# Ledger of designs, part 113: peptides against a protein of PDB entry 3PBP

Target 1, 203 residues: chain A of PDB entry 3PBP
Amino acid sequence: LNEKDLNLILNKSLVMYESLDSTTDVIVKRNVIKQLQFVSKLHENWNSRFGKVDIQKEYRLAKVQGPFTINPFPGELYDYTATNIATILIDNGQNEIVCVSFDDGSLILLFKDLEMSMSWDVDNYVYNNSLVLIERVKLQREIKSLITLPEQLGKLYVISDNIIQQVNFMSWASTLSKCINESDLNPLAGLKFESKLEDIATI
Target 2, 203 residues: chain A of PDB entry 3PBP as posed
Amino acid sequence: LNEKDLNLILNKSLVMYESLDSTTDVIVKRNVIKQLQFVSKLHENWNSRFGKVDIQKEYRLAKVQGPFTINPFPGELYDYTATNIATILIDNGQNEIVCVSFDDGSLILLFKDLEMSMSWDVDNYVYNNSLVLIERVKLQREIKSLITLPEQLGKLYVISDNIIQQVNFMSWASTLSKSINESDLNPLAGLKFESKLEDIATI

## One batch from the design tools (peptide; made by RFdiffusion4, then SolubleMPNN)

Design b2_p18_5_s3 (from b2_p18_5, 11 letters changed)
Fold by OpenDDE base, seed 3:
Structure b2_p18_5_s3 (fold): chain B 203 residues (1-203), chain A 18 residues (1-18)
Amino acid sequence: as target 1 above (203 residues)
Amino acid sequence: MLETKKQVGKFLVERAKA
C-alpha cells in the first residue's frame, strides 16, 4: 500500500460512512465504522512516518510550496510545534484554505492573500508567501493526521488517538469564495468565521 | 483577483487583531 492507495481506501470508507442513514442495518453500520476506524489507523501510521511538517520557528514560516509567513501568528502557539499541514479547496476556482495543526491540539485555518509565484515580475520580490489567520480551532487532542477529500469542498478530517472529527468551514468559506470571485468584500462584514466540528467515529 | 485577495488578507488581519 502506498499513500495514494491509503487515501483512496480512506475516501471510500468515508463515503460509505456518509451514506449511512437511519434505515441502514445495524450490522452494516458497524462494519462501515470498523472499516473506517481501521483505515484511519493505517493512514495515521503513514502520516506519522512521512508527514512531519518542517516549520522554521524563528521566522514562523510554514512550508507548503515554499516558505509561508503566518500573520498574525497566535501568541499562544509560540511554544508549540506544527505537526501537520493540509490544503483544502473551497471552490472549483482554485481558492483554498491552508490548515496547520499544532501539538497542543490546535488547528489554524489560513488564507493565502499573496502568492509568491506571481511576484516574480514585481521589483520587490517577496521570498515568502503570506498566510493570514482566519480561525483557530482548539481540539485539545493529539492530532495525528489531517485528511482532505478533493470532492468535499471546505471539509477537513482530523484523526486523533481516539476519534475522527470533521471540520466543516463552508459556512464562511462559501462567502469568502464569493467575495474573491466577484471582487466584492462587502459580504465579509459581520461574517462569523466559525467552523463546525463533528465527531465522525471513535477509534 | 490578486488585489482582491490582498484586500481580503488585510481585512482578516485587522479582524484578528480585534
Scores: peptide ipSAE 0.600, ipTM 0.941, DockQ to the pose 0.389
Fold by OpenDDE base, seed 4:
Parts: sequence; C-alpha cells; structure tokens
Structure b2_p18_5_s3 (fold): chain B 203 residues (1-203), chain A 18 residues (1-18)
Amino acid sequence: as target 1 above (203 residues)
Amino acid sequence: MLETKKQVGKFLVERAKA
C-alpha cells in the first residue's frame, strides 16, 4: 500500500460511514466502523513513519500563490506552528473555507475575503492572500491529518493519534454561502459561528 | 461577488474585535 492507496481507502471508508442510517443493519454498521478504525490506524502509522503530512493539493496551490495573512491572528498561536491545511467547499458555486491546524491542537476556520484571481478586477493589486478568522476550535490533541470529501459540503475530518473527528460547520456556512451568492449580509447579523464536533471512530 | 466577499471579511473582522 502506498500513501495514495491508503488515502483512497480512508476516503471510501468515510463515505461508507456517512451512508449509515437508522435502518442500517447493526452488523453492517459495526463492520464499517471497524474498517474505519483500522484504516485510520494505518494512516497514523504511515504519517509517523514518513513524516509526510498529506498536504492536500489545495495547500500546494496556496503556497504557489504566495504568502497569506490571517486577520486577526490569535495571539495564543504566535508561538505555535501550523501543521496542516485544508480547503472545504460550502456550496456548489465554489465558495470555500480554509482550515489550518496548529501543533497546540487548535483548528482555525478562515474565510478568503480577497482572492488574487479576483484582484485583477480591482484597481488595487493584492500581493498576498487575505484570510479572515471565523472560528477557533480547540481540540487539545496532536492533529495528524485533515481530510475533506468533495461530496460532503462543510465537513472536515480530523485524524489524531487516538480518534477521528468530524467538524461540521454547515450550521453557519449555509447562511454564509447564501449571503455571498445573494449579495445580502443581513442574515449574518446574530449568526452563531460554532461548528459541531463529533467523534466518528476511535483509533 | 468580490465586493460582497470584502464586506463579509470586514464583518468578520469587526466581530472578532467585539
């Protein structure tokens, strides 16, 4: 098994997990969970051996696009190092959230308010990517990898040493998407930017 | 869309300061 194959199996296992419902046979449900646990453990071992953080293609693209700034940057994170980055789609219109993990176990969810590609349409050329802080989620664990599934909007899977967790931010991201697409910010007033964290499987 | 994103960004920054 190579890293690519392992990631594929992990993605398939996550898709299978999300397909489970109240009508699913108990044996099938248990088997899917066991498979997910097994694959996640393999993924952890792989990352530890090769030191290769599966930097999603999006991170490579972000790095190629130049430095980015985070505003506001949490003061508590000044002494910590970013470990992973992921981009999560929130709608079919290409609106996205950027997530960065830190070695203190924090996740920050970020909004791209200025895109370099769109800056060509503006008199002011932006030389850096602007990222705005939406939410900080403190997991208080070592984050090994971040996984996203294209068919699952507003969902991020976080793999640590002992657990896989799902971060679901569609509670606010659906409203954010609507505001962007309709050019109406009124629904943002009073919106609570709190993601749902759920334990998916123990490793 | 660009202007809306800028406005959203401004909103979020102001929220973080409050």
Scores: peptide ipSAE 0.602, ipTM 0.940, DockQ to the pose 0.382
Fold by OpenDDE base, seed 5:
Structure b2_p18_5_s3 (fold): chain B 203 residues (1-203), chain A 18 residues (1-18)
Amino acid sequence: as target 1 above (203 residues)
Amino acid sequence: MLETKKQVGKFLVERAKA
């Protein structure tokens, strides 16, 4: 088993978990939960053993593709180190949110207001990819990994030592997506950018 | 679409300052 295989198994287990409902057989439900717990534990052990996905590498890859600027950057996070990065789709039109985790247990959700690839067509080429702060979520846990499922829009799974949590930001991301796609910002007025945090499974 | 994203970004930045 390699890291990729473990991620695939974990993703499949998460999908199976999300498919459970009140009509699901109790035995099936228990088996799916046990499988999810087991795979999650293996994934955590794997990440600890083979090193944190060197976010520095993905961040370096992101930097190699162009410097990213986060605006505003929370002052409280200046003393902390980024540990994970993920991109979450919010619609079928390829609008996405960037999430960065920190070693204080914080998540920041970021909006890409300027795509570098799109700036090539603009007379004033800006070399910086702009990321705008939407929300800071404080988990107060050591974040081991971030998982996204392409079929689950606006959902981020956070794995820590003892728990898997889901961050669901579709409460505001659906409106954001609509605003972008319809070129109408009016619905943003008064919108609360507060994500829902839910415990999925204990590890 | 690019202009809209820029405007969204501006909105979000201004919100953070308020």
Scores: peptide ipSAE 0.599, ipTM 0.939, DockQ to the pose 0.366
Fold by OpenDDE base, seed 1:
Order: structure tokens, then sequence, then C-alpha cells
Structure b2_p18_5_s3 (fold): chain B 203 residues (1-203), chain A 18 residues (1-18)
């Protein structure tokens, strides 16, 4: 997750928060607030590490792009702060997985099930920015950074204090990609969404 | 493709509830 992506997520979360009103379902409202808190903390952590980021331009664009949600959000992570974000391509057809790290040493792998659509009508604002939980990977390490290599599909590199680890999701992502591209969900039945974790190098 | 993604999302959500 680069600064631009983080800003985009933050902006989407802000837009979603701003869309909340007295008619909003209590559960939805709570979830949006929690998401905003999460993203805000992530942004704060980012700013502390890399300097203050001006999100004003991106925020203006986000008003047009729509809200961002994570569903389901793991209850265990509500008390933790997001630390890094990355997008990993799983095929050449632009299918991707979003990964978010937390300060408990967890990674969540997320699927974008809805593409952002431009909504010009505030009253008909469709929440088209959805992320769905695929897998939680517990590393039990302080995650410093997430790295992706464009030439390596379905692979995420996690940098901690003393080690670089590879998370390889191609065991399920290849099937997922195929299902999307062929418009057939049958192969998802019984599929285990378990990524392979491997130590790559000691730092 | 967009409809398929929505269906995949729904599948994944239902899986998480199980």
Amino acid sequence: as target 1 above (203 residues)
Amino acid sequence: MLETKKQVGKFLVERAKA
C-alpha cells in the first residue's frame, strides 16, 4: 500500500462517515465509524513514519468516488491499529487482493467485490467500495513494511525487524482468478483460503 | 465480471459467518 492508496482509502472512509445520518442503521453506523477509526489510525501512523501527508486533493476526489467498507471485520482487530496496506495482483486481468497489516502482527487479505463507481447524486449514493475478508494471517511480529513485486503474482513480502517473509496466496488466488474470469463460482466450494508463509531472508 | 465479483464477495461473506 503506497501513500496514494492509503489516502484513497482514508478519503473513502471519510465520505462514508459523512454519509451517515439519523436514518442510518445502528449497526452500519457503528461499522463505518470503526472503519474510519481504523483508517485514520493507519494514516496517523503513516504520517508519523513518513511525514504528514496532505489528503485534501484526494478527499475532494473521494466525494465523487464513494465510501469504503470492510466486511466482515474481525472482532479481535477492533482494538488494534492498521499499520500498512498493499495491493497484490493475482492475474494479468487486473484482479487484485488488498492486504492490510495490524499492530498485533496480523495480516488481513481482502477482496474487492465492488468497483468504485462515480456517484454524482448524493441521495443515490451507492456504497460501491466494498472489501471482503478472505483470510487472516497471524505473524506475531511487528510488521514494518509490505512489499509487492509486479512480476510476482499473488505474493506479498512482509518485512519485520529481523526477517523478510513471503505470503503466497496462489494456492487459492489462482482459483479465485479463474472463477472471476470465467464467471463460475463452483470451484470456490470447498476451497481452503490458507496462504503459505515462508521465511525468505534474515535481516 | 462485475456481477461475478459481487457473487464472489457474497460467497466469502457467507463463508466467514460459518
Scores: peptide ipSAE 0.615, ipTM 0.936, DockQ to the pose 0.596

Design b2_p18_6_s2 (from b2_p18_6, 11 letters changed)
Fold by OpenDDE base, seed 1:
Formats: structure tokens, C-alpha cells, sequence
Structure b2_p18_6_s2 (fold): chain B 203 residues (1-203), chain A 18 residues (1-18)
């Protein structure tokens, strides 16, 4: 078992959890939750033992593709360090939300308002990544990892020491996606950017 | 265009978050 395999198992477990509904047998539901708890704990232990942080591909890319400008940047986070980054699809097109976690337990949800422009002109090399703050979610937990599943739009899974939580922002992301795709910003005026936080399983 | 819309959305969001 390697880290990649473990992540795969974790992802599968999360997918399985999301498949549960009110009609699901109680025993089945309990078993799925227990499995998720186990896998999550295993993942935590793996990271602790080997000092490895689950670095998503996006994080690796960020290292290569920086710098990023976040606007506005919450003043409270000036002295804190980003710990994880994830990209969450909000539709089946090209719209996505970027999430960055900080060591104070905060998550910021960001919108890419500008496409990455790269000019290779020797005299005019421009590398700019603009990110706009949409929402700050304060978890007040040590965030160990961020997990996203491509089949689960607008959902982010946050793993901390004792719990796995789901951040669901489809309440506003669906509208945002529609606004972008239809080139109509009118629905944004009354839109509340408040994500739903749900405890998935205790680790 | 998609790009223009994204830019406009960005501007809107910045103002809203102030």
C-alpha cells in the first residue's frame, strides 16, 4: 500500500458515502461510515508517520505556476501560512473554484477571474494569476488535507485530526456557473456566498 | 465572451466583498 493507493481508497470511500440517502439501510450506512472513518484514520497515520502531506496535483502546479494574487486578501490571514490548495469543479465545463487552507484553520474559496496569461516574449514576460475571494470558512482545526472528487461538483472534503468534513458550495456555485456560462451577472446581486459545512465522519 | 464574463464576475465579487 502506497500513498496513491490510500488516496484512491479514500476517494472511493467518500464516493460511497455520498451515495447514501435516507432510504439506505441503517446497517449499510453505519458500515460505510465506519469504513470511511477507518480509511481517514489510516490516511492521517500515514501522513504523520512519514511526514508526508497529501500534496494534490494542484499544489504541485501552484509551486510551478505561481505567483498568485488574491483580492481581497483577508487581513487576519497575513501572518498565517497556506497549507493546502485544491481546485473544485463547479460544472462540467471550465468553471472551477480554488480553495486554499491556512494553518489557522481557515479555508478561502477563490474565483479565477482571469485566465492565466503567459507571454514568452523575452521583453514582455507576463505571468499573472488573479484570484478573487468569495468566501472564508473558519474551521478552527488543523487541516491536514483537502480532497476533491471530480464527480462531485462544488464539494470539498476537509480532513483534520479528528474529523472529515464536507464543504458544499453548490448553493452559490450553481448560480455562479450559470452566470458565467450565460454571460448574465444579474443573479449575483442577491446571491449569498455561504457554503454548507457538514460533518461526515469522526476519525 | 467567457473571458470577459469572468472578468466582470471578478470585479463584481471584489466590490461585494468590500
Amino acid sequence: as target 1 above (203 residues)
Amino acid sequence: SLLETKEQVGKFLIEKMK
Scores: peptide ipSAE 0.549, ipTM 0.937, DockQ to the pose 0.430
Fold by OpenDDE base, seed 2:
Structure b2_p18_6_s2 (fold): chain B 203 residues (1-203), chain A 18 residues (1-18)
Amino acid sequence: as target 1 above (203 residues)
Amino acid sequence: SLLETKEQVGKFLIEKMK
């Protein structure tokens, strides 16, 4: 996930928010609001690090885009702020996990079950975007940065004030990758989505 | 297709996480 992707998500979330009216189901309203808040926190952090993003042009195009969803919404993280984002490859193809850190020291691991269109056209409706929650990892540390190495599949390095930790997803990500690539979801039924956390170095 | 599979996986995961 990069700046452009984040902007896309934000714009779609804004569109959804603005579509809310008196006829909208209460649950839908709540979910959209929560999603927008979540994405806004991501964007706020991004802007602080990398500068302001102009979303005006893209927002106009997003009016014909499908909605973006976060499923399930990380309710426990509702009041916390996203601090970092990273994308981790889980195979040599195109399968990847998105990781977002929060200021409570949590990591969420997300699956992109729908491809986001980066080519907006006013005349073309784009389908929904989605991020699916797979796992929450509670580190209870102030996360300074997230690092990934292309040659190390399913591994995320988390840098905090005094420690580097590795989060290893391959216990479940290998199966997930296989399921996707082979179009067989059967192995997912018994799969435990629990990553391995290991201290790498003290700093 | 790959996209269809990903969508199905997503649906599965959503239900599993409930």
Scores: peptide ipSAE 0.557, ipTM 0.932, DockQ to the pose 0.568
Fold by OpenDDE base, seed 5:
Structure b2_p18_6_s2 (fold): chain B 203 residues (1-203), chain A 18 residues (1-18)
Amino acid sequence: as target 1 above (203 residues)
Amino acid sequence: SLLETKEQVGKFLIEKMK
């Protein structure tokens, strides 16, 4: 097993979990839950063995596709270290939310308002992506991994040592998506950027 | 354009977060 295979198994397990309903056979339901718990635990162990991607504390997060600049950066997180990053689709187009986790157990949800920005230092220029802070979610636990499923819009799965939680931000992301796609910002004025947190499984 | 709208949304969000 490699990391990619393990992620695939985890994703499949999450999809299976979401397919469960009141009509699902009890044996099937139990098996799916047990599988999800087991795979999630394996995923955590895997991340611990191979190390987490060390994301720098700074306002700029460097990734393969270029650095990200977060505006505004939450002052309270200045001394904390970023631990994970994920991108979540919010519609069937290309609108997406970026999520960054920190070692204090916080998640920040970010909007990409620019695909690429150029900043000039005294002697050099830097390419970066602009990210705007939308929401901070305080989980107060060690975040092991962030998982997204392409078929589940506006949903982020957060894996910690003892629990899997779902962050659902479609309450505001659906409106945001509409505003962008229709070029009408009026609905944003009264919009509350508060995500829903739900426990889905214990590990 | 879509890009212009995103930029405007970004500006709006920054102001809202102040």
Scores: peptide ipSAE 0.546, ipTM 0.936, DockQ to the pose 0.402
Fold by OpenDDE base, seed 4:
Structure b2_p18_6_s2 (fold): chain B 203 residues (1-203), chain A 18 residues (1-18)
Amino acid sequence: as target 1 above (203 residues)
Amino acid sequence: SLLETKEQVGKFLIEKMK
């Protein structure tokens, strides 16, 4: 992924955001906003790194919440570029996992430990956003897209050139959800954050 | 609160990943 590709992703994200209206599904809105937030941060970092400024007017109008920090950020990913982002619901409430793919074929699963404000809810705006690394999954393939289905909790579909794979993290996400909802962290002790990877279909 | 719990979860996860 290069600067041009990143710009393309950003533009697409902006277009998607602009397409949102009052009739748009809440889940869709959330996903689009999170995608835009993350991509915008990547774009800023890219610009800083290369001494370029390319921020579209639409970004400013969207009032995207950021910047984001990922902790800990895997050092080996410093040289790679994010390619896709997805938000996956883990319960019927508000708990979710953010997934980011990289051009090395890695997926990182992230937990947002700070309150997120939605673009339509300005009252609870948080400028600094924290994303906590839960798991890194190395697929070692070029990831073309990430797909989520609202009726399938804790499941992410990864599309590559020749295969669709499912990442299922409900093995730990169910416990995580419970801990958050009940304000009891005890069950997290000893919990293994290992997702299940399954081949769904060959393309 | 929910927010406090999420923050605590975050701290826990960071320590676990070290």
Scores: peptide ipSAE 0.557, ipTM 0.933, DockQ to the pose 0.494

Design b2_p18_6_s3 (from b2_p18_6, 12 letters changed)
Fold by OpenDDE base, seed 1:
Structure b2_p18_6_s3 (fold): chain B 203 residues (1-203), chain A 18 residues (1-18)
Amino acid sequence: as target 1 above (203 residues)
Amino acid sequence: SLLETKRQIGKFLIEKAK
């Protein structure tokens, strides 16, 4: 996820928030608010690190692209601040995992299960986009940055104060990629969504 | 379809998290 994508997510979340009214279910309202808070915190951290981002253009696009949801959102992270976001390719067919870091030292790995762009050609049109939690990785470190290399599928590099660590999730992402590409979910049965952590270098 | 597969995967993941 790049800056543009982050802005898009923020704007989609804002659109969803703005759609809430007095008739909205209380649980739904609470969830949307929590999601908005999450994305807003992420955006705030992004701006603090890289400068202010103009979201006006992206907001206009959000009106067309629809709302954005995260399901489930880890309750433990409601009061923490998102610090970084990255998108990691898991195959050469543009399947990807979204990763978000938090100031508690955790990473969440997310799957895009619904995309508005794909819904236009389908009879069962879905107006909203969605991210689904795959795994939470607790590093218990202050995460400074997330780095991905396009030639290294399913690998995320996490930079902290004194170490670079690799998060390798190809143990499950290869299966996930296969399931997507072959339209077969059977291989997911019994699959453990546990990424491997490895120390790469000391800083 | 790709869309349906992704939706089903999402549903699977949500159920697994419960």
Scores: peptide ipSAE 0.635, ipTM 0.947, DockQ to the pose 0.585
Fold by OpenDDE base, seed 5:
Structure b2_p18_6_s3 (fold): chain B 203 residues (1-203), chain A 18 residues (1-18)
Amino acid sequence: as target 1 above (203 residues)
Amino acid sequence: SLLETKRQIGKFLIEKAK
């Protein structure tokens, strides 16, 4: 097994989990949950072998758009180290949220307000991608990995040593998506940027 | 434009974080 194969199996397991409902056969349900737990544990072990991820390097490799800056950077996280990065789609038009995890157990959700590639059309060239802080989510646990599923908009799966949690930010991301697509910021007024955290499985 | 909208959203979010 390589990392890609393991990720694929994990993603498939998560999709299977989400397909479970009250009408699902008890045996099938148990098997899916056990599989998810097992694969998640394997994924954690795999990540541990590769050590901490260089977030900037990984982001650069994935997007090929140079360095990025976070503004404002939370002062409380100044002495902590970034551990994982993920990009989550919030609509079918390729609008996305960037998430970065830290070794204190925090997640920051970020908005890309400027992209280097888009700066070519602007008189003032920006050398860095701009990421703006939307929300900080404090999990208070060691985050092993971040998983996203393309078919699940505005959802992030966080894997730690003992639990898989889902972060759902569609409560605000749907409005954000609308604002972007319609070029109207009015709906942002009074919007609460609070994500929903849910436990989905123990490991 | 899309670019201008994103910039404005960014400014809005920064101000909200203060």
Scores: peptide ipSAE 0.617, ipTM 0.950, DockQ to the pose 0.374
Fold by OpenDDE base, seed 3:
Structure b2_p18_6_s3 (fold): chain B 203 residues (1-203), chain A 18 residues (1-18)
Amino acid sequence: as target 1 above (203 residues)
Amino acid sequence: SLLETKRQIGKFLIEKAK
């Protein structure tokens, strides 16, 4: 990660946040907020190492409290830069997957194994923010954007090189959702965490 | 609890990624 790239991501995230209004879909709003939470933590870590960058007050309201960690972080991605973040619901409750793309064309799918606290959430005393690696998807192309649709659970659309690809992880996310909701991990045994990729035809 | 289940899932996933 370099400062320029981080600033670019931050700016994009801010623009997305500013576009939110009272009519914004709940899922879209959530995704933007979660992205801001992630970026804010990256920014915090960057500020400690390379200097401070000015952040708008509104952005700080969505900042996650406490430390933020991705475990394990793929060693191959150590020298690459995160380019996009998305949050995808996997059920009609509140279970979600966090997705982060990198400039090597990789997409990592992450599980929130701990609750997150936002700066404006006074009642939440969980300060640790943890994301756990589920899957790495290598697209081997420049990922320009990530899109989620509220009506489509467990689906992510990736725009790269003028091609749209659908990432569908319901093959494992449905089981994961069940495990969470039923408090039973047994179905995870032997589960293959492999998402399906499909090219979306363009007109 | 939901929280404990998520933590356990996290642990499971970490071990699988090794």
Scores: peptide ipSAE 0.636, ipTM 0.948, DockQ to the pose 0.480
Fold by OpenDDE base, seed 2:
Structure b2_p18_6_s3 (fold): chain B 203 residues (1-203), chain A 18 residues (1-18)
Amino acid sequence: as target 1 above (203 residues)
Amino acid sequence: SLLETKRQIGKFLIEKAK
């Protein structure tokens, strides 16, 4: 995810929040509020590092595409601040994982299960966009940056103050990719969504 | 369809997280 993507997510979250009314289900309200808090924290961090993001530019697009959801949001991370975001390719197609870091040293790995762009490929309109939690990785470090290399599928590099670590998703991401590409979920049964963490270098 | 597959995967993951 880049600045544009972050801005889009923020705007979608805002649109969803603004749509809340007295008739909205309590669970939905709670989820939307949590999502907005999450994205806002991420946006604040982004602005501090890379400058101001203009949310107005993507607002109209967000309205057209509808609201965005994050399900489930880890309850333990509710009070923490998102610090970084990255997108990791898991195959040579377009399948990808979104990762978000938090100031508690956690990473969450997310799957995009609903995209507005995909809604045009079917007869039914999908109003909601969604990110779904796959895994939480606890690094217990102050994460400075997230780096991905296009030639290295399913790998994320995490930079902290004194160490570079690699998170390798391919133990499960290869299966996930297969499931997507073959439209068969059977291989997901019994699959462990546990990434491998390895120290790469001390700095 | 691709959309349906991804949606089903999402549902699976959500249920697993419960």
Scores: peptide ipSAE 0.635, ipTM 0.947, DockQ to the pose 0.577

Design b2_p18_6_s4 (from b2_p18_6, 12 letters changed)
Fold by OpenDDE base, seed 3:
Structure b2_p18_6_s4 (fold): chain B 203 residues (1-203), chain A 18 residues (1-18)
Amino acid sequence: as target 1 above (203 residues)
Amino acid sequence: SKLETKEQIGKFLVEKMK
């Protein structure tokens, strides 16, 4: 995810929120509110790090093109703030996992299950209106940064105050990649979505 | 299609995480 993608998510969430009315199902209302809060925290973090972004123009464009969804919402993270975000390639194509860290020391790994194109301007498009939770990794550390290396598929480096850790999710991501590329979900049956955590270095 | 597959995977994951 980049700034543009984050803004899209926020704008879509706002659109969904604004669409709520008295006829909306209670569960739907709750989910939309949770989603909005979640992405708002992401945006807050982004703004704190890189400066405030005016999303008015983008909001207008997003309103025309439909909603964004996060399913399932990580309920345990409702009151926590997102601190970092990274995108990790899982193959040599375009398949990727999105990772978000939170101030409780947890990571969530997210799957982009919908890559619908959205017009952002006349010549550019933003993709992905949906993220799905795959795994939550509880590190219980203050996460300072997330680092990815292009040559290392399915690996995320987490930097905290005193340690660098590697999260390796190729144990399941390789299968996921295969499923996507071959259009066959059969290999997902029985697959454990458990990443490997390893201490790399003390700092 | 790849897109359809991703959507199906998404549905699968949602159910798994319940």
Scores: peptide ipSAE 0.617, ipTM 0.944, DockQ to the pose 0.560
Fold by OpenDDE base, seed 4:
Structure b2_p18_6_s4 (fold): chain B 203 residues (1-203), chain A 18 residues (1-18)
Amino acid sequence: as target 1 above (203 residues)
Amino acid sequence: SKLETKEQIGKFLVEKMK
């Protein structure tokens, strides 16, 4: 992890914080605040060690709108609470993966398979945002932050108390992107949905 | 269409996770 990356992480954390409003869930608010505090502390420590870096003011917000359903939902996670959510671009055509973290240290990678289906039945207005489970990654640590960088496709940074890790899922996401863009599912046959986890920096 | 493809991918993934 370099100064530029840390600065970008801080910027993204600030964006998340700024997105909070009166309608935001209390748990989400708490987690975002904790994330900001943690990343800010990290940035402060970094600046003391390597010198001050300017924070970029220009940023883009990628947020998943709720409510949403996850299919299948892992039974093991019924007793746990979601802590963070992130959207990661996998190509320049706006195909994306959704990631949700839980307080057991799990990450789930999700695919949006349906557009907002509005049932226009006058008697039953149903808004459902469908998310399909692709992969579960068990980190077994307290996840403080989920950060994506706009210039890094298919990469997610996971920040915990002691370590920053990168989840790279381009091994399968590149194929997925191709399938979507070309309207051909054949390349999915035999594809392994296993992301690469790498330690980026110790804290 | 892209939409239809995404739906099919979703079905594929659901079956794979069973």
Scores: peptide ipSAE 0.614, ipTM 0.945, DockQ to the pose 0.464
Fold by OpenDDE base, seed 2:
Structure b2_p18_6_s4 (fold): chain B 203 residues (1-203), chain A 18 residues (1-18)
Amino acid sequence: as target 1 above (203 residues)
Amino acid sequence: SKLETKEQIGKFLVEKMK
């Protein structure tokens, strides 16, 4: 995700939130509210670190696919602020994992399970509305930045105050990639979604 | 299709994380 993507997500979230009324399904209401809270926190952090994001005020009607959501969103993270976001390639076919960090020191690894995207913006920006939780990694430290290297599949580098750590999720991501590419879910059975955490360097 | 596969994977993962 980049600034443009974040802006799009925020816009979509706002539109969805504003659309809530007495006829809205309870589950939808909950998801939209949680989404807005999440995205707002992301936006806040983004602005503080990278500068102000200009929110577009114009929207277009689109077929409702549901709110942008992380499913399931870890309840423990509800009150925490998202601090960083990164996208990590897991194969050469452009399959990717999204990672979001929180100020409690948690990382969540997310799967984009929908190819179909919705655009609310009049400029026809398109973005996925669904992220699925794969794994939560608790680092229990202040995460300053997330770094990914294009040549290193399934690896995320986490920078904190005193240490650089590598999160390697190829143990399961290779299987996931295979499942996607071969259209076969069988290899997922029994798969352990546990990433390897390694200290790389002390700062 | 790849789309269908991703959706199915998503459903699988959601259930696993419950």
Scores: peptide ipSAE 0.615, ipTM 0.944, DockQ to the pose 0.581
Fold by OpenDDE base, seed 5:
Structure b2_p18_6_s4 (fold): chain B 203 residues (1-203), chain A 18 residues (1-18)
Amino acid sequence: as target 1 above (203 residues)
Amino acid sequence: SKLETKEQIGKFLVEKMK
């Protein structure tokens, strides 16, 4: 099993979990939950063995395509290190939210307001990707991995040592998507950017 | 345009987070 295969199995397990309802056979439900727990533990062990995906390395690799600027950057996070990054689709038109986790247990949700900004310094061409802060979610736990499912819009799965949690931001992302697609900002007035956090499974 | 809209949204969000 490689990391890709393990991620695929985890994703499939999450999809199966989401398919459970009140009419689901009790045995099937138990098996799906047990499988999800088992795979999640394997994923945790895998990440621990192969090291935390050094986002800084990925960021450095991404830096070749331009640095990311987060505005505003939360002052409290200056002393902490980014641990994971994920991109979550919010509609079928490829609008997306970027999420970054930190070693203090925080998640920041970010909006890409500019696809690519090119700044010409006198002698240097610098690529800059602009990200705007939408929300900070404080989980206060060690975040091991971030998982997204392409069929689940506006949902992020956060895996820690003892629990899988779902962050659902469709409460505001649906409106944001509409604003982008219709070129109308009026619906943003009064909108609360508060995501819903739900416990999915204990590991 | 979609790009202009995103830029305006960005400005709006920055102001809201202040």
Scores: peptide ipSAE 0.602, ipTM 0.948, DockQ to the pose 0.429

